# Designs tried in a protein design run: peptides against a protein of PDB entry 1MQS. Part 50

Target 1, 223 residues: chain A of PDB entry 1MQS
Amino acid sequence: ILKMLFLNKDLNNNDNITTITDDIFNQQEIIWKVLILDIKSTATISSVLRVNDLLKAGITVHSLIKQDRSPLPDVPAIYFVSPTKENIDIIVNDLKSDKYSEFYINFTSSLPRNLLEDLAQQVSITGKSDKIKQVYDQYLDFIVTEPELFSLEISNAYLTLNDPKTTEEEITGLCANIADGLFNTVLTINSIPIIRAAKGGPAEIIAEKLGTKLRDFVINTNS

## One batch from the design tools (peptide; made by RFdiffusion4, then SolubleMPNN)

Design b2_p14_6_s3 (from b2_p14_6, 6 letters changed)
Fold by OpenDDE base, seed 4:
Parts: sequence; structure tokens; C-alpha cells
Structure b2_p14_6_s3 (fold): chain B 223 residues (1-223), chain A 14 residues (1-14)
Amino acid sequence: as target 1 above (223 residues)
Amino acid sequence: SDWIELGEPLLTFN
């Protein structure tokens, strides 16, 4: 996340957030930026960073992507949002209107090929591709609450999975979403885990789905 | 780590 806030420059992973921000702040002129978030990424950022961290990273303003935002044509913008058609369209509209000086786009999870192509096509049509400096998918579809504990922040997941009135279809759908989030988490960690799950419930369903995704990924990566 | 590492860029238009 800090790397993103510093326009994806390499950072020393051995240092804590405070040390990194202090070092950068003292060694170079800070670049002031706008941070554009959605509801999900807001929770993610809030779980990892504090206001002072954002300030030290040069974030002068942060706003929601769907919020009416004033133009800041002299200020670079960092987008950290979900990979959706809606968000892509908004970003492109912001580009068309010259809302910011530069665009650093970071999607919270994997960007599907069709959406990537859509983004590229729309940007090409605007003739302002030079303003888009970076496009990342960061696989940050989770919230870090503790060093070894994270949450996908799926609303009412526990209640839904334990409600006897919940349909099998609903359970399957929710499990798929959870598996997607876990998959993105694994990719972020850059380590393939051994999956452990209790049998006979939703955890097993999730584990199977996650396992399949990981296997497919490994196969595709090695091919 | 207290923060999450970023992935590789998908596109760079410049």
C-alpha cells in the first residue's frame, strides 16, 4: 500500500511504516497527491494506514470515486478502487475532463482481460493516454486487522452462512466470493499455502474453490 | 509486515 502511495517506487520491506515515511519525507521533496477510493478500498486503507501516514505519503486529499470531486488539474491522482466497469467509466470520464494532472490507477483485485481492454480502448479514444502513468491490480481484496489476521469485509457473511433459511445457491455464491478474496490474498503474499478447513460446511466449499483457483494459477504460471 | 506489497504493473501508457 505504501508503495502505491509513493507511485509504486521500491520500498524497504524491513522497515515499519513510520520509518519508511520518515525516511522518504526527509530525503526527497514530497509529491502531493489525491487519493481516490471506493467503499471497499476505504476500509482497506483505514485498516493499514493512519491519517498521519497518508499525510507523510503526500496524500493531501482523499475522496470516494462516486463522490462529486472538484478538479485539481495540477495534482496527480492515485486511484485505488475495485475493478468494475463502473469505476473504469468514471476514471475515463475524469481523464476526459482533465480532473487531475496524472493518473495512477490501482485496482484492489484482479482486473479481467475484458475490462483491461475496455479501459485501454476508452483511454485510447480520449487521446490522453499520456496522463495515465500506471495501471496495477494489487490483489488487496481484504482488510488487515492484525498482523496475522485479516478480513474480507463481506457483509453479514457469518449470518448468511448460518441462517437456515439461506438457500444452497446463496451459500455457493457467497463461498465463491470468499474464495476469490482469499485467492487475491494469497497472491498478495506471494506464497502458496496449505489449506486447512473443517469438513461438512461452508469452509470446505470455500477450501475446494480456493484450491482449484490456486492449482489453476500455478499451472498457468508455469506454462 | 504492517503493509501489503504491490504487484506488477498491467499497463504503462508512457
Scores: peptide ipSAE 0.027, ipTM 0.438, DockQ to the pose 0.037
Fold by OpenDDE base, seed 3:
Structure b2_p14_6_s3 (fold): chain B 223 residues (1-223), chain A 14 residues (1-14)
Amino acid sequence: as target 1 above (223 residues)
Amino acid sequence: SDWIELGEPLLTFN
């Protein structure tokens, strides 16, 4: 979520929210922007962030997407809303009316291909595609559950991943197996997780594979 | 340590 608020720039997920916002504030100039939410995303944001956190992230104002909003043509906007036809139409209308200077669109869950194509088509028709800077979808349909730790019971996984004699193919295969196990676990708990992993190692590979599997699953389930 | 969070862009228009 913080990453989204900073226009999906890389952030260190190991630090708490206050430390992250303070570090960013001290390192670079904050871009002031508007945050557009819906009912679902409002609940999500409220569960993890305080008003002060939003302010430190450069959010000057936040509003509901279905509410009438004053135009701020010189201010960039972050949309964090459900991937629905209605919300897409509203975003496109906001684009047509030059409601904001730039549009950073983040969907709260996977955007189906048909809706992605619809968005692209409508934006193309407006002739204002240059104002849409990015489109993301997220995996936020998750439940915080206990316990926080489990094992896939894969024998010698650590040794295999750290043995210099292990081939790239073997590592890739093992990572795929781990991702598959995690995927099955996710299916069992019937929730889509936010995936975090250490950068630059096998964990990242596993995370990417898992993300792909989850994306495909969500698309197929919602089709 | 460096951490990543998944979220690749679906579309970039410019």
Scores: peptide ipSAE 0.046, ipTM 0.437, DockQ to the pose 0.122
Fold by OpenDDE base, seed 1:
Structure b2_p14_6_s3 (fold): chain B 223 residues (1-223), chain A 14 residues (1-14)
Amino acid sequence: as target 1 above (223 residues)
Amino acid sequence: SDWIELGEPLLTFN
């Protein structure tokens, strides 16, 4: 997250958040920017950083992406939002309206190819592609509340997965989303887990999907 | 300390 807040520059990962932010703040080399979040990413950020940390990282203002936001044409913006068509359209509209000086886009999870192409095409049409500085995905899709406990904060996941009226397609889709979140978590901790899941239900589906993703990742990384 | 691994940028327009 700190890398994102410092425009994805390399930081010393051996230092804690306080040390990094204090050092940069004391050096007076802060670039002030706006942080644009959604409901999910707000929770994610809050699990790792405090308001004071954001300030020390140069975040002067943070807002929700769906919130009415005043233009700050001289201020760069960092987007940390879910990879959805709606969010992409909002970002493009912000670009069209010259709402900010620069755009650093970080999607919380994997951005599908079709949405990436849509973003690229829309940006191209605006003629303002020079303002888009960075686009990242698969950043962070989890919330850490305790040392050994985290949550993906997917709304009504338990209810949906245990409702007998839920279709197989819906279950599969939700399980894929959960697996993506878990995959991102694994990448963050840089350790391949031993997966334990109850058999005969959604947990098994999730485990299988996660296992496949991990296997593919390991193969591709070692190639 | 906390660390996050980021992937390669998907797009760079400028």
Scores: peptide ipSAE 0.039, ipTM 0.481, DockQ to the pose 0.035
Fold by OpenDDE base, seed 2:
Structure b2_p14_6_s3 (fold): chain B 223 residues (1-223), chain A 14 residues (1-14)
Amino acid sequence: as target 1 above (223 residues)
Amino acid sequence: SDWIELGEPLLTFN
């Protein structure tokens, strides 16, 4: 989700572990964006992020896709909506009307091939395909009961750790440190959280490490 | 365990 809010950018820097560690605490330049949601995605975002997190991610305005929205032709837009024909049509209409400068489209779940083709066809007809920068679909099946376990600062670390130039050892080490920090936070909450993370990246590594720490803690405290 | 999976780009017009 946070990657989406940062326009799904990957880092291409050859940074060592020290540089990465420093960057975790550095705020990147904020690109102001509009976030377009639907009812389902609103619930998802609200369960994970605070309003302040959206602001820090550069979200200046967030609105429902079906609501009347003012044009912001100089502002890029992020769509995070259900993969439906209705939403696709609305996005295309927004494109036709030059409502935003750029369009980053993220679907909340898998986009069927027929809808993908429909989107591509409609966009092609508009002659404004250059404004569509990204189209993603996602698999979102997570429940976050404690939003404090998911912060923008941690997300910045995830983004930084996705640099392909970082070594596995460096990633592992940094993930361990992050997991330790999260573990300490969990102890202050005095509850066992449900851990949710993205597969195949640093988030998964951190989640696994944190899970192990929590399991060990529970076993040791029950003994 | 239920994980969040971010998709790969489906379309890139540029």
Scores: peptide ipSAE 0.037, ipTM 0.481, DockQ to the pose 0.066

Design b2_p14_6_s4 (from b2_p14_6, 7 letters changed)
Fold by OpenDDE base, seed 2:
Structure b2_p14_6_s4 (fold): chain B 223 residues (1-223), chain A 14 residues (1-14)
Amino acid sequence: as target 1 above (223 residues)
Amino acid sequence: SDWIELGEPILTFK
């Protein structure tokens, strides 16, 4: 979520939200943005972020997608809304009307392929696809349970991943195996996680692979 | 080290 508010750029901190926002605020120029939500995403944002966090993330205005919103043609917009046909149509209408300068679209859960194709088609018809900078979907439909520590029991995984003599192919293969194990674990507990991993190492590779697998699974299941 | 929260881009337009 916080990543989304910073236009899905990589975050530079392991600390809490406040520390992350402070660091970003101090290191980067603030890009002021409009945040467009729906009822569901409003609840999600409110549970995770404080008003001050939004401000530090450059959110100058936030509104519900179904509300009448004033045009801000010089301001980029972040949409964080449910993946529905209705919301897609509204976004496209906003695009047609040049309501904002740029569009960063984030769906609260996996976007079905049919809706993705619909979005792409409608955007193409407008001739304003250049204003849509990115489209993301999120994993908000997660179940919070008691934390559990587990091991995949892959022998010497850490050593292999950190050995400078290990080939890229070996690393890739091992990361894939780990991702598969994690994926199976997720399926077993029947809960979609928020994936966090250390940047710049095997953990990131694993996270990306796992994320892809989860996304594909969810999309295929919901199709 | 810094951590990332995974979000995957679905579409990137021009």
Scores: peptide ipSAE 0.052, ipTM 0.464, DockQ to the pose 0.121; fails the geometry check
Fold by OpenDDE base, seed 5:
Parts: structure tokens; sequence; C-alpha cells
Structure b2_p14_6_s4 (fold): chain B 223 residues (1-223), chain A 14 residues (1-14)
């Protein structure tokens, strides 16, 4: 998160948030930026950072992507939003309108190829690709509520998974989404855990999917 | 057991 807030510069990851922000604040000139969030990322950021932390990171203002935002053409913007078609369209519109001076786009999870291509195409059409300084996939698809407890904040997941009217396809899809979120969480904490899940239910499905993802990741990174 | 255990503990350092 802090890396993103400092335009994905390398930071000393051995220090806590306060130490990092203080050091950067004291050692480097702060670049004032706007932070654009969605509902999910807002919750995520709020669970990890305090308002003062954002200020120390040079965030002058933060707003929701779907809200009306005043143009700040001389101010760089950091987007930290879900990788959705809607958000991409909004970002492109912001680009077209010269809403900000520079665009640092950070998606909260992996951006599918089709959406990446869409983003690239739309940006290309605007002729303002030079304003897009960064596009990153983040792996922060969770909210930490307690040191050993987190939530993916998937609405009505329990109800959907336990509704007898829910189709197997819907269950499979939701389980895949949950597994993706968990995978992102694992990558964020930089530790691959042992997976434990209850037998005979969606938890097992999720565990299997997550296990596959983790194994594939390990294989791919070690190859 | 009511639980399944999958995967191996792997520490990745990035």
Amino acid sequence: as target 1 above (223 residues)
Amino acid sequence: SDWIELGEPILTFK
C-alpha cells in the first residue's frame, strides 16, 4: 500500500507504516497526490492506514471513483480500484477530460487480459497515453479486522453458498472468486500457508481452488 | 476429521 502511495517506489519493507512515512516525509520532498478509491479499496485502506498516514504519504484528498470529482489538472492521481470495466471507463474518461496531470493506476487484483486490452485501446484512442505513468496489479483483496482475521468483503457469500436454490455453476463461480481473493491475500502477506477447510462444503471447493493456484504460482515462480 | 489440509507451507520472500 505504501509503495503504491509513493508511486510504486521501492521502500524499506522492514519498517512499520509510521516509520516509513516519517522517514520519507523527512528525507524526500512530498509529491502531493489525489487518491481515487472505490468502496472496496476504501475499506481496505481504512483498515490499514490512518488519515494522518495518507497525509504523510502526500495524499491531499481521496475520493470515490464513482463520485463527482473536481478537476485537478496539475495534480497527479493514484487510482486504487477494482479491475472492472466500469472503473476502466471512468479512468479513461478522467484521462480524456484532463482531470489530473498524471495517472498512476493500481488495480486491487489481477486485471484480466480482455480488460487490459480494453484499457490500452481506449487510452490509445485518447492520444494521452503519456499521462498514464503506471499500471499495476495489486494483491490486496482483503480487509484486515484483526491480526489473525480478515475479510474478503464479498457480499452475501454465506447466503449464496447456503441457499439451496443456488446452482452449482453459481457456487463454483463464487468459490473461484473467493479463492482469488484468498490467493491475493497470500501474496500480500508473502507467505503460503497450509490450507485448512471443512469437508463436504464450499470451503473444500475453495480450498482446492486456492491450493491449485498456490501450487501453480510456486511452480511458475520457481521455474 | 472434519477438516482437510492442503498444500505445503512455503515462505516466499519478495
Scores: peptide ipSAE 0.044, ipTM 0.458, DockQ to the pose 0.525
Fold by OpenDDE base, seed 4:
Structure b2_p14_6_s4 (fold): chain B 223 residues (1-223), chain A 14 residues (1-14)
Amino acid sequence: as target 1 above (223 residues)
Amino acid sequence: SDWIELGEPILTFK
């Protein structure tokens, strides 16, 4: 997250947030930026960073992507939003209107190819592709609530998985979504975990799906 | 065991 806030510059991850922000604040000129979030990413940022951290990172203003935002044509913008068609359209509209000086786009999870192509096509049509400085998949589809506990913030997941009226299809679908979120989490921490899950329930389904995703990823990256 | 364990020891991605 801090890397994103500093325009994806490499940071020493061995230091705590305060140390990193203090060092940068003292050693470098702060580039003031606007941070555009959605509901999900707002929760993510809030779980990890404090207001003072954002300020030290040069975030002068933060707003929701769907909010009516005033133009800041001389200020670079960091988008940290879900990879959806709706958000892409909004970003492109912001680009068309010259709402900000530069655009650093960070998606909270993997951007599907079709959406990437859509983004590229729309940006190309605007003729303002030079303002798009970065497009990243941050894989931060989770919220850190405690040092060793995080949440994917999937609404009513526990209720759905434990409701006897829930269909097998619904369970399978939800488990797939959870596995995707966990996969993104693993990619964020840049390590392959040992997965432990209870047998005979949704946890096992999720574990199997996650395991498959991780294995496939490792194979593809090592090939 | 009531638990399943999947994966290998923790590996750091390069």
Scores: peptide ipSAE 0.047, ipTM 0.476, DockQ to the pose 0.501
Fold by OpenDDE base, seed 1:
Structure b2_p14_6_s4 (fold): chain B 223 residues (1-223), chain A 14 residues (1-14)
Amino acid sequence: as target 1 above (223 residues)
Amino acid sequence: SDWIELGEPILTFK
């Protein structure tokens, strides 16, 4: 997250957030920027950073992507939002409107190829591609709160998976998202886990999907 | 320590 807030520059210090922000604040001129979030990413940011940390990172204001935002044409913007068609359309509209000087886009999870192509196409049509400085995805799919506990911060996952009215398609979709998050977690830890899941429920579906992803990854990386 | 995964750049428009 700090890397994102500093426009994805390499940070040499593995120190705590406060030390890093203080050092950067003292070493270079602060670049003021706007942080654009959605509901999910707001929760993510809040779990890791405090308001004062954002300020020290040069975030002058932060807003929700769906909120009406005033133009700041001389200020760069950092987007940290879910990879959805809706968010892409909003970003493109912001670009068309010259709402900010520069656009640094960071999607919270993987951006599907179709959406990537859509983004690229829309940006190209605007003629303002030069304002799009960076596009990242899979930026943060999980939050670690305890040494052996982490959360994907998927809203109402338990309720959805245990609601008898939930369709098989909905379950499959949610399980796929969970498996993707877990997969990214595994990659971050850099170890292949032993997967344990309850049989006969969504956990088994997730485990199977994760297992497949891991197998495919291992095969592709060793080839 | 907080475990954070950072994404890789997928596009750069120049």
Scores: peptide ipSAE 0.034, ipTM 0.481, DockQ to the pose 0.039; fails the geometry check

Design b2_p14_7_s1 (from b2_p14_7, 8 letters changed)
Fold by OpenDDE base, seed 4:
Structure b2_p14_7_s1 (fold): chain B 223 residues (1-223), chain A 14 residues (1-14)
Amino acid sequence: as target 1 above (223 residues)
Amino acid sequence: KKKYVLELLPGIKI
Protein backbone atom coordinates (compact mmCIF):
# COMPACT_ATOMS: atom_id res chain seq x y z
CA ILE B 1 0.00 0.00 0.00
CA LEU B 2 2.66 2.57 0.93
CA LYS B 3 4.63 1.77 -2.19
CA MET B 4 1.56 2.49 -4.24
CA LEU B 5 1.26 5.90 -2.66
CA PHE B 6 4.87 6.59 -3.54
CA LEU B 7 4.32 5.50 -7.12
CA ASN B 8 5.72 2.06 -6.39
CA LYS B 9 9.18 3.19 -5.40
CA ASP B 10 11.21 0.83 -3.30
CA LEU B 11 10.66 1.45 0.38
CA ASN B 12 12.59 -0.02 3.26
CA ASN B 13 10.15 -2.58 4.64
CA ASN B 14 11.71 -2.66 8.08
CA ASP B 15 10.46 0.72 9.12
CA ASN B 16 7.19 1.65 10.71
CA ILE B 17 4.73 3.47 8.46
CA THR B 18 5.34 6.64 10.44
CA THR B 19 9.09 6.38 10.06
CA ILE B 20 8.84 5.76 6.34
CA THR B 21 6.50 8.67 5.79
CA ASP B 22 8.58 10.96 7.96
CA ASP B 23 11.79 10.02 6.21
CA ILE B 24 10.33 10.51 2.78
CA PHE B 25 8.67 13.73 3.79
CA ASN B 26 11.93 15.10 5.12
CA GLN B 27 14.29 13.83 2.45
CA GLN B 28 12.39 14.09 -0.80
CA GLU B 29 10.25 16.61 -2.55
CA ILE B 30 6.68 15.52 -2.11
CA ILE B 31 4.82 14.77 -5.29
CA TRP B 32 1.24 15.78 -4.66
CA LYS B 33 -1.26 13.26 -5.92
CA VAL B 34 -4.94 12.48 -5.94
CA LEU B 35 -6.05 9.14 -4.57
CA ILE B 36 -9.14 7.61 -6.12
CA LEU B 37 -10.80 4.78 -4.24
CA ASP B 38 -13.91 2.67 -4.26
CA ILE B 39 -15.89 1.48 -1.26
CA LYS B 40 -13.83 -1.67 -0.82
CA SER B 41 -10.45 -0.02 -1.16
CA THR B 42 -11.52 2.79 1.15
CA ALA B 43 -12.01 0.24 3.89
CA THR B 44 -8.60 -1.23 3.15
CA ILE B 45 -6.80 2.10 3.18
CA SER B 46 -8.61 3.28 6.29
CA SER B 47 -7.55 0.16 8.16
CA VAL B 48 -3.87 0.74 7.48
CA LEU B 49 -3.31 4.45 7.01
CA ARG B 50 -4.23 7.58 8.86
CA VAL B 51 -5.15 10.86 7.23
CA ASN B 52 -1.80 12.25 8.27
CA ASP B 53 -0.06 9.31 6.63
CA LEU B 54 -1.83 10.06 3.38
CA LEU B 55 -0.80 13.68 3.58
CA LYS B 56 2.80 12.72 4.23
CA ALA B 57 2.63 10.42 1.24
CA GLY B 58 1.61 13.41 -0.86
CA ILE B 59 -2.06 12.58 -1.10
CA THR B 60 -3.70 15.97 -1.11
CA VAL B 61 -7.15 14.77 -2.10
CA HIS B 62 -8.87 11.44 -1.91
CA SER B 63 -12.21 10.68 -3.52
CA LEU B 64 -14.49 7.85 -4.49
CA ILE B 65 -14.31 6.83 -8.12
CA LYS B 66 -18.07 7.17 -8.52
CA GLN B 67 -18.14 10.65 -7.06
CA ASP B 68 -18.05 13.75 -9.15
CA ARG B 69 -14.46 14.88 -9.12
CA SER B 70 -13.04 18.19 -10.20
CA PRO B 71 -10.43 18.15 -12.94
CA LEU B 72 -6.87 18.48 -11.73
CA PRO B 73 -5.03 18.33 -15.05
CA ASP B 74 -1.66 19.13 -13.51
CA VAL B 75 -1.91 16.54 -10.75
CA PRO B 76 -1.13 12.84 -11.03
CA ALA B 77 -3.79 10.40 -9.91
CA ILE B 78 -3.49 7.07 -8.16
CA TYR B 79 -6.40 4.75 -8.67
CA PHE B 80 -6.81 1.96 -6.16
CA VAL B 81 -10.03 0.28 -7.18
CA SER B 82 -11.69 -3.05 -7.88
CA PRO B 83 -11.10 -4.57 -11.31
CA THR B 84 -14.58 -4.03 -12.74
CA LYS B 85 -15.91 -2.95 -16.11
CA GLU B 86 -17.56 0.01 -14.45
CA ASN B 87 -14.33 1.24 -12.88
CA ILE B 88 -12.43 0.75 -16.12
CA ASP B 89 -15.00 2.79 -18.01
CA ILE B 90 -14.75 5.57 -15.43
CA ILE B 91 -10.95 5.59 -15.61
CA VAL B 92 -11.08 5.77 -19.39
CA ASN B 93 -13.58 8.61 -19.22
CA ASP B 94 -11.28 10.42 -16.80
CA LEU B 95 -8.46 9.87 -19.27
CA LYS B 96 -10.54 11.19 -22.16
CA SER B 97 -11.42 14.29 -20.22
CA ASP B 98 -7.80 14.93 -19.19
CA LYS B 99 -8.95 14.91 -15.60
CA TYR B 100 -5.42 14.31 -14.31
CA SER B 101 -1.88 14.66 -15.62
CA GLU B 102 -0.88 11.05 -15.11
CA PHE B 103 -2.71 7.86 -14.26
CA TYR B 104 -1.35 5.24 -11.89
CA ILE B 105 -3.87 2.41 -11.88
CA ASN B 106 -3.77 -0.15 -9.09
CA PHE B 107 -6.41 -2.83 -9.03
CA THR B 108 -7.27 -4.30 -5.65
CA SER B 109 -7.32 -7.82 -7.07
CA SER B 110 -6.44 -9.65 -10.26
CA LEU B 111 -7.60 -8.07 -13.49
CA PRO B 112 -9.25 -10.65 -15.75
CA ARG B 113 -7.93 -10.90 -19.29
CA ASN B 114 -11.18 -9.74 -20.82
CA LEU B 115 -11.11 -6.58 -18.73
CA LEU B 116 -7.45 -6.03 -19.52
CA GLU B 117 -8.26 -6.26 -23.21
CA ASP B 118 -11.17 -3.89 -22.77
CA LEU B 119 -8.99 -1.39 -20.91
CA ALA B 120 -6.29 -1.61 -23.55
CA GLN B 121 -8.74 -1.17 -26.38
CA GLN B 122 -10.45 1.82 -24.83
CA VAL B 123 -7.17 3.49 -23.89
CA SER B 124 -5.86 2.99 -27.39
CA ILE B 125 -8.87 4.68 -28.90
CA THR B 126 -8.27 7.76 -26.74
CA GLY B 127 -4.77 8.25 -28.12
CA LYS B 128 -3.69 9.13 -24.58
CA SER B 129 -1.95 5.93 -23.57
CA ASP B 130 1.12 7.94 -22.64
CA LYS B 131 -0.74 9.28 -19.62
CA ILE B 132 -1.14 5.77 -18.24
CA LYS B 133 2.03 5.45 -16.22
CA GLN B 134 1.25 2.29 -14.31
CA VAL B 135 -1.26 -0.52 -14.33
CA TYR B 136 -1.02 -2.95 -11.47
CA ASP B 137 -3.01 -5.69 -9.96
CA GLN B 138 -1.86 -8.28 -7.49
CA TYR B 139 -0.19 -10.10 -10.36
CA LEU B 140 0.42 -7.68 -13.24
CA ASP B 141 3.78 -6.02 -13.77
CA PHE B 142 2.93 -4.07 -16.89
CA ILE B 143 0.26 -3.51 -19.49
CA VAL B 144 0.18 -2.82 -23.19
CA THR B 145 -2.27 0.01 -23.76
CA GLU B 146 -2.57 -0.53 -27.50
CA PRO B 147 -5.25 -2.58 -29.25
CA GLU B 148 -2.81 -5.34 -30.00
CA LEU B 149 -2.60 -6.98 -26.63
CA PHE B 150 -0.58 -10.05 -25.81
CA SER B 151 0.50 -11.92 -22.72
CA LEU B 152 3.84 -13.47 -21.97
CA GLU B 153 2.03 -15.80 -19.56
CA ILE B 154 4.73 -15.51 -16.94
CA SER B 155 3.38 -16.94 -13.73
CA ASN B 156 3.71 -14.92 -10.55
CA ALA B 157 5.74 -12.15 -12.13
CA TYR B 158 4.22 -9.56 -9.85
CA LEU B 159 4.75 -11.66 -6.76
CA THR B 160 8.34 -12.33 -7.69
CA LEU B 161 9.11 -8.69 -8.39
CA ASN B 162 7.41 -7.50 -5.22
CA ASP B 163 8.43 -10.16 -2.74
CA PRO B 164 11.04 -8.68 -0.43
CA LYS B 165 12.67 -12.09 -0.31
CA THR B 166 13.33 -12.03 -4.02
CA THR B 167 16.98 -11.49 -4.81
CA GLU B 168 18.33 -8.99 -7.30
CA GLU B 169 19.50 -11.93 -9.33
CA GLU B 170 16.01 -13.36 -9.47
CA ILE B 171 14.59 -9.99 -10.47
CA THR B 172 17.22 -9.59 -13.14
CA GLY B 173 16.52 -13.07 -14.39
CA LEU B 174 12.81 -12.43 -14.57
CA CYS B 175 13.39 -9.15 -16.37
CA ALA B 176 15.57 -10.96 -18.85
CA ASN B 177 12.83 -13.51 -19.47
CA ILE B 178 10.31 -10.75 -20.01
CA ALA B 179 12.67 -8.99 -22.37
CA ASP B 180 13.16 -12.21 -24.31
CA GLY B 181 9.43 -12.66 -24.63
CA LEU B 182 9.00 -9.10 -25.80
CA PHE B 183 11.85 -9.48 -28.23
CA ASN B 184 10.27 -12.54 -29.78
CA THR B 185 6.99 -10.69 -30.05
CA VAL B 186 8.66 -7.74 -31.75
CA LEU B 187 10.24 -10.06 -34.27
CA THR B 188 6.87 -11.57 -35.09
CA ILE B 189 5.37 -8.18 -35.89
CA ASN B 190 8.44 -7.29 -37.96
CA SER B 191 8.58 -3.75 -36.61
CA ILE B 192 10.88 -2.15 -34.08
CA PRO B 193 8.85 -0.31 -31.47
CA ILE B 194 9.63 2.83 -29.59
CA ILE B 195 10.17 1.66 -26.04
CA ARG B 196 8.98 3.72 -23.10
CA ALA B 197 9.54 2.80 -19.49
CA ALA B 198 9.46 4.44 -16.12
CA LYS B 199 12.84 4.95 -14.52
CA GLY B 200 14.04 3.24 -11.39
CA GLY B 201 12.17 -0.05 -11.57
CA PRO B 202 11.84 -3.37 -13.35
CA ALA B 203 10.38 -1.65 -16.39
CA GLU B 204 13.62 0.20 -16.95
CA ILE B 205 15.61 -3.01 -16.64
CA ILE B 206 13.35 -4.69 -19.15
CA ALA B 207 13.54 -1.72 -21.51
CA GLU B 208 17.31 -1.70 -21.41
CA LYS B 209 17.56 -5.42 -22.02
CA LEU B 210 15.05 -5.31 -24.82
CA GLY B 211 16.71 -2.30 -26.39
CA THR B 212 20.05 -4.07 -26.36
CA LYS B 213 18.57 -7.17 -27.94
CA LEU B 214 16.91 -5.16 -30.65
CA ARG B 215 20.03 -3.18 -31.42
CA ASP B 216 22.11 -6.32 -31.58
CA PHE B 217 19.59 -7.94 -33.85
CA VAL B 218 19.51 -5.01 -36.24
CA ILE B 219 23.29 -4.88 -36.39
CA ASN B 220 23.57 -8.60 -36.97
CA THR B 221 20.84 -8.66 -39.59
CA ASN B 222 22.34 -5.79 -41.54
CA SER B 223 25.76 -7.37 -41.46
CA LYS A 1 4.92 -0.38 -41.78
CA LYS A 2 2.93 0.58 -38.71
CA LYS A 3 5.11 1.96 -35.94
CA TYR A 4 4.42 0.51 -32.55
CA VAL A 5 4.93 1.99 -29.14
CA LEU A 6 5.77 -0.38 -26.33
CA GLU A 7 4.92 1.09 -22.96
CA LEU A 8 6.57 -0.73 -20.10
CA LEU A 9 4.70 0.05 -16.94
CA PRO A 10 6.20 -1.09 -13.68
CA GLY A 11 4.16 -3.32 -11.44
CA ILE A 12 3.10 -2.31 -7.95
CA LYS A 13 5.40 -3.13 -5.17
CA ILE A 14 2.84 -2.78 -2.41
Scores: peptide ipSAE 0.093, ipTM 0.628, DockQ to the pose 0.056; fails the geometry check
Fold by OpenDDE base, seed 2:
Structure b2_p14_7_s1 (fold): chain B 223 residues (1-223), chain A 14 residues (1-14)
Amino acid sequence: as target 1 above (223 residues)
Amino acid sequence: KKKYVLELLPGIKI
């Protein structure tokens, strides 16, 4: 949850919520954001965070997705909502209306492929794909900032990568599978991306594996 | 050619 509120930046997981929020709030750069919830995610957030925690995370306003919301075109928005057709349609409508400056979309559970494709298609039609900065679900470990939204369809990837009981071998294997999926996707785009990853975790492993695959491919194609 | 950025981040920990 806290990572989502900080636009999925890497946070020190060893600290309690209060310490994390205090440390970030004391940092000179707070990004003010709007938080859009549904009934289910409201219950989830309320069980873990206090109102003061939201404020310290830079949440200036929080509202229900189905409620009438005032436009804040200069403010980034975080969506934390159920993966439903209805919610996707509302998000796309908010995008069309330039309701917010940037859109960070986080689904409360796994986003089915058909809904991901629907989201991607609708966003593409708007011509405003650049405003979609993130799309996450409980199992997605990557950001695609371009109109090309895709799912690797790897079950429980996030849970496996973040479970302290998961072995190094299991992590390495899963990271390899993720890197393979990303590689195949990159090949369809016919462009070599700049890869960014947090250091010291599974993301770095994935980035290294993907980078190696891409370099090898480029060398083999140019030869 | 448009360069894409792929940012690998840890998922949302609930």
Scores: peptide ipSAE 0.070, ipTM 0.603, DockQ to the pose 0.057; fails the geometry check
Fold by OpenDDE base, seed 1:
Structure b2_p14_7_s1 (fold): chain B 223 residues (1-223), chain A 14 residues (1-14)
Amino acid sequence: as target 1 above (223 residues)
Amino acid sequence: KKKYVLELLPGIKI
């Protein structure tokens, strides 16, 4: 919880909440942020933190996700909510309306793959994915985090891949371009990633193309 | 060596 309130920065876990908040308050500029909760997460937060602890963590305002909230376009928001379709839709609507400057999303439990895909799809359509800085759930250190995010800056990739009028040749060509971009990025990291992709869609095509390129590269470099 | 996982999510601008 405390790590989440400090935007998932590494904190020395050996100290009590008060010591950590006091040390951070004294050493760092306070980043003021909004905390968005649901009924379940409110109970969780209330069991661990007091209002004064939230203030020391830079939480200026906290609200329920289902409440009408005023826009604060210059203020970052932390979401700590249940992984539900309803909450995802609300977050996406908040993103569309530019309700906050940045979005740090923390799900209270494991985010199912289908909901992750739904979130990703909806965010892509908004064109505002850059505002989503982090996505966490209970079991992953991160699903999405800014330091590990990169963009190929391919215009309209989502629209092209999901337009029923797009030909198989166009899809294949676009997937090849994406795979090439990913390949170049992987080479800069100097590590071969484990590739995961949803089956039955463009992501699988890209994963296969990228996998082939990486295998060929490794074979050619070790020869 | 840090092992990276590249997860391709549909619709997210990587």
Scores: peptide ipSAE 0.076, ipTM 0.629, DockQ to the pose 0.082; fails the geometry check
Fold by OpenDDE base, seed 5:
Structure b2_p14_7_s1 (fold): chain B 223 residues (1-223), chain A 14 residues (1-14)
Amino acid sequence: as target 1 above (223 residues)
Amino acid sequence: KKKYVLELLPGIKI
């Protein structure tokens, strides 16, 4: 939650909520933001954060997504809402109306592929995709920062990797496909990224495979 | 040149 409020910047996870908010408040220029919630996410936020924590995070105003909200075209907005067709349509309408300067979208749970495709299609039609800076769900830490947003178009990768019925061979194969997709993406950016992955899971496997591919490519290109 | 960080995460810790 706190990471979301700070536009998903790396926060020192070892510190208490109060120390994190105090350190950021004291060291960085506060970016004032609007927080848009639904009924479910309001309950979640209220259980973890106090009103003062929101203020320290730079949240000037918080509102429900279904409420009439005044345009703030110079202010970035954080959405933290359920992944529903209704909420997607509202976000797209807010985008069309230039209601905010930037859109940071965080879904409270997994966004189904059909809804992701619907969001992407609607946004593309508006011609304002550049205003959508981030899209996250419960499972996708995809900082889609346009223009650096890419999709590997791998269907149900998360579900496959987390299904206990999935075989080791299937996991290994999927990780290889993901690594290949990431490799191709990195080549288009013309920059070698620093790769970070959690240890002990599919992410580590992907990181190792990708790292090997990148190293091999650099060696072969410099030879 | 912008240095990019590719973070592979199993899920969002909110």
Scores: peptide ipSAE 0.077, ipTM 0.633, DockQ to the pose 0.063; fails the geometry check

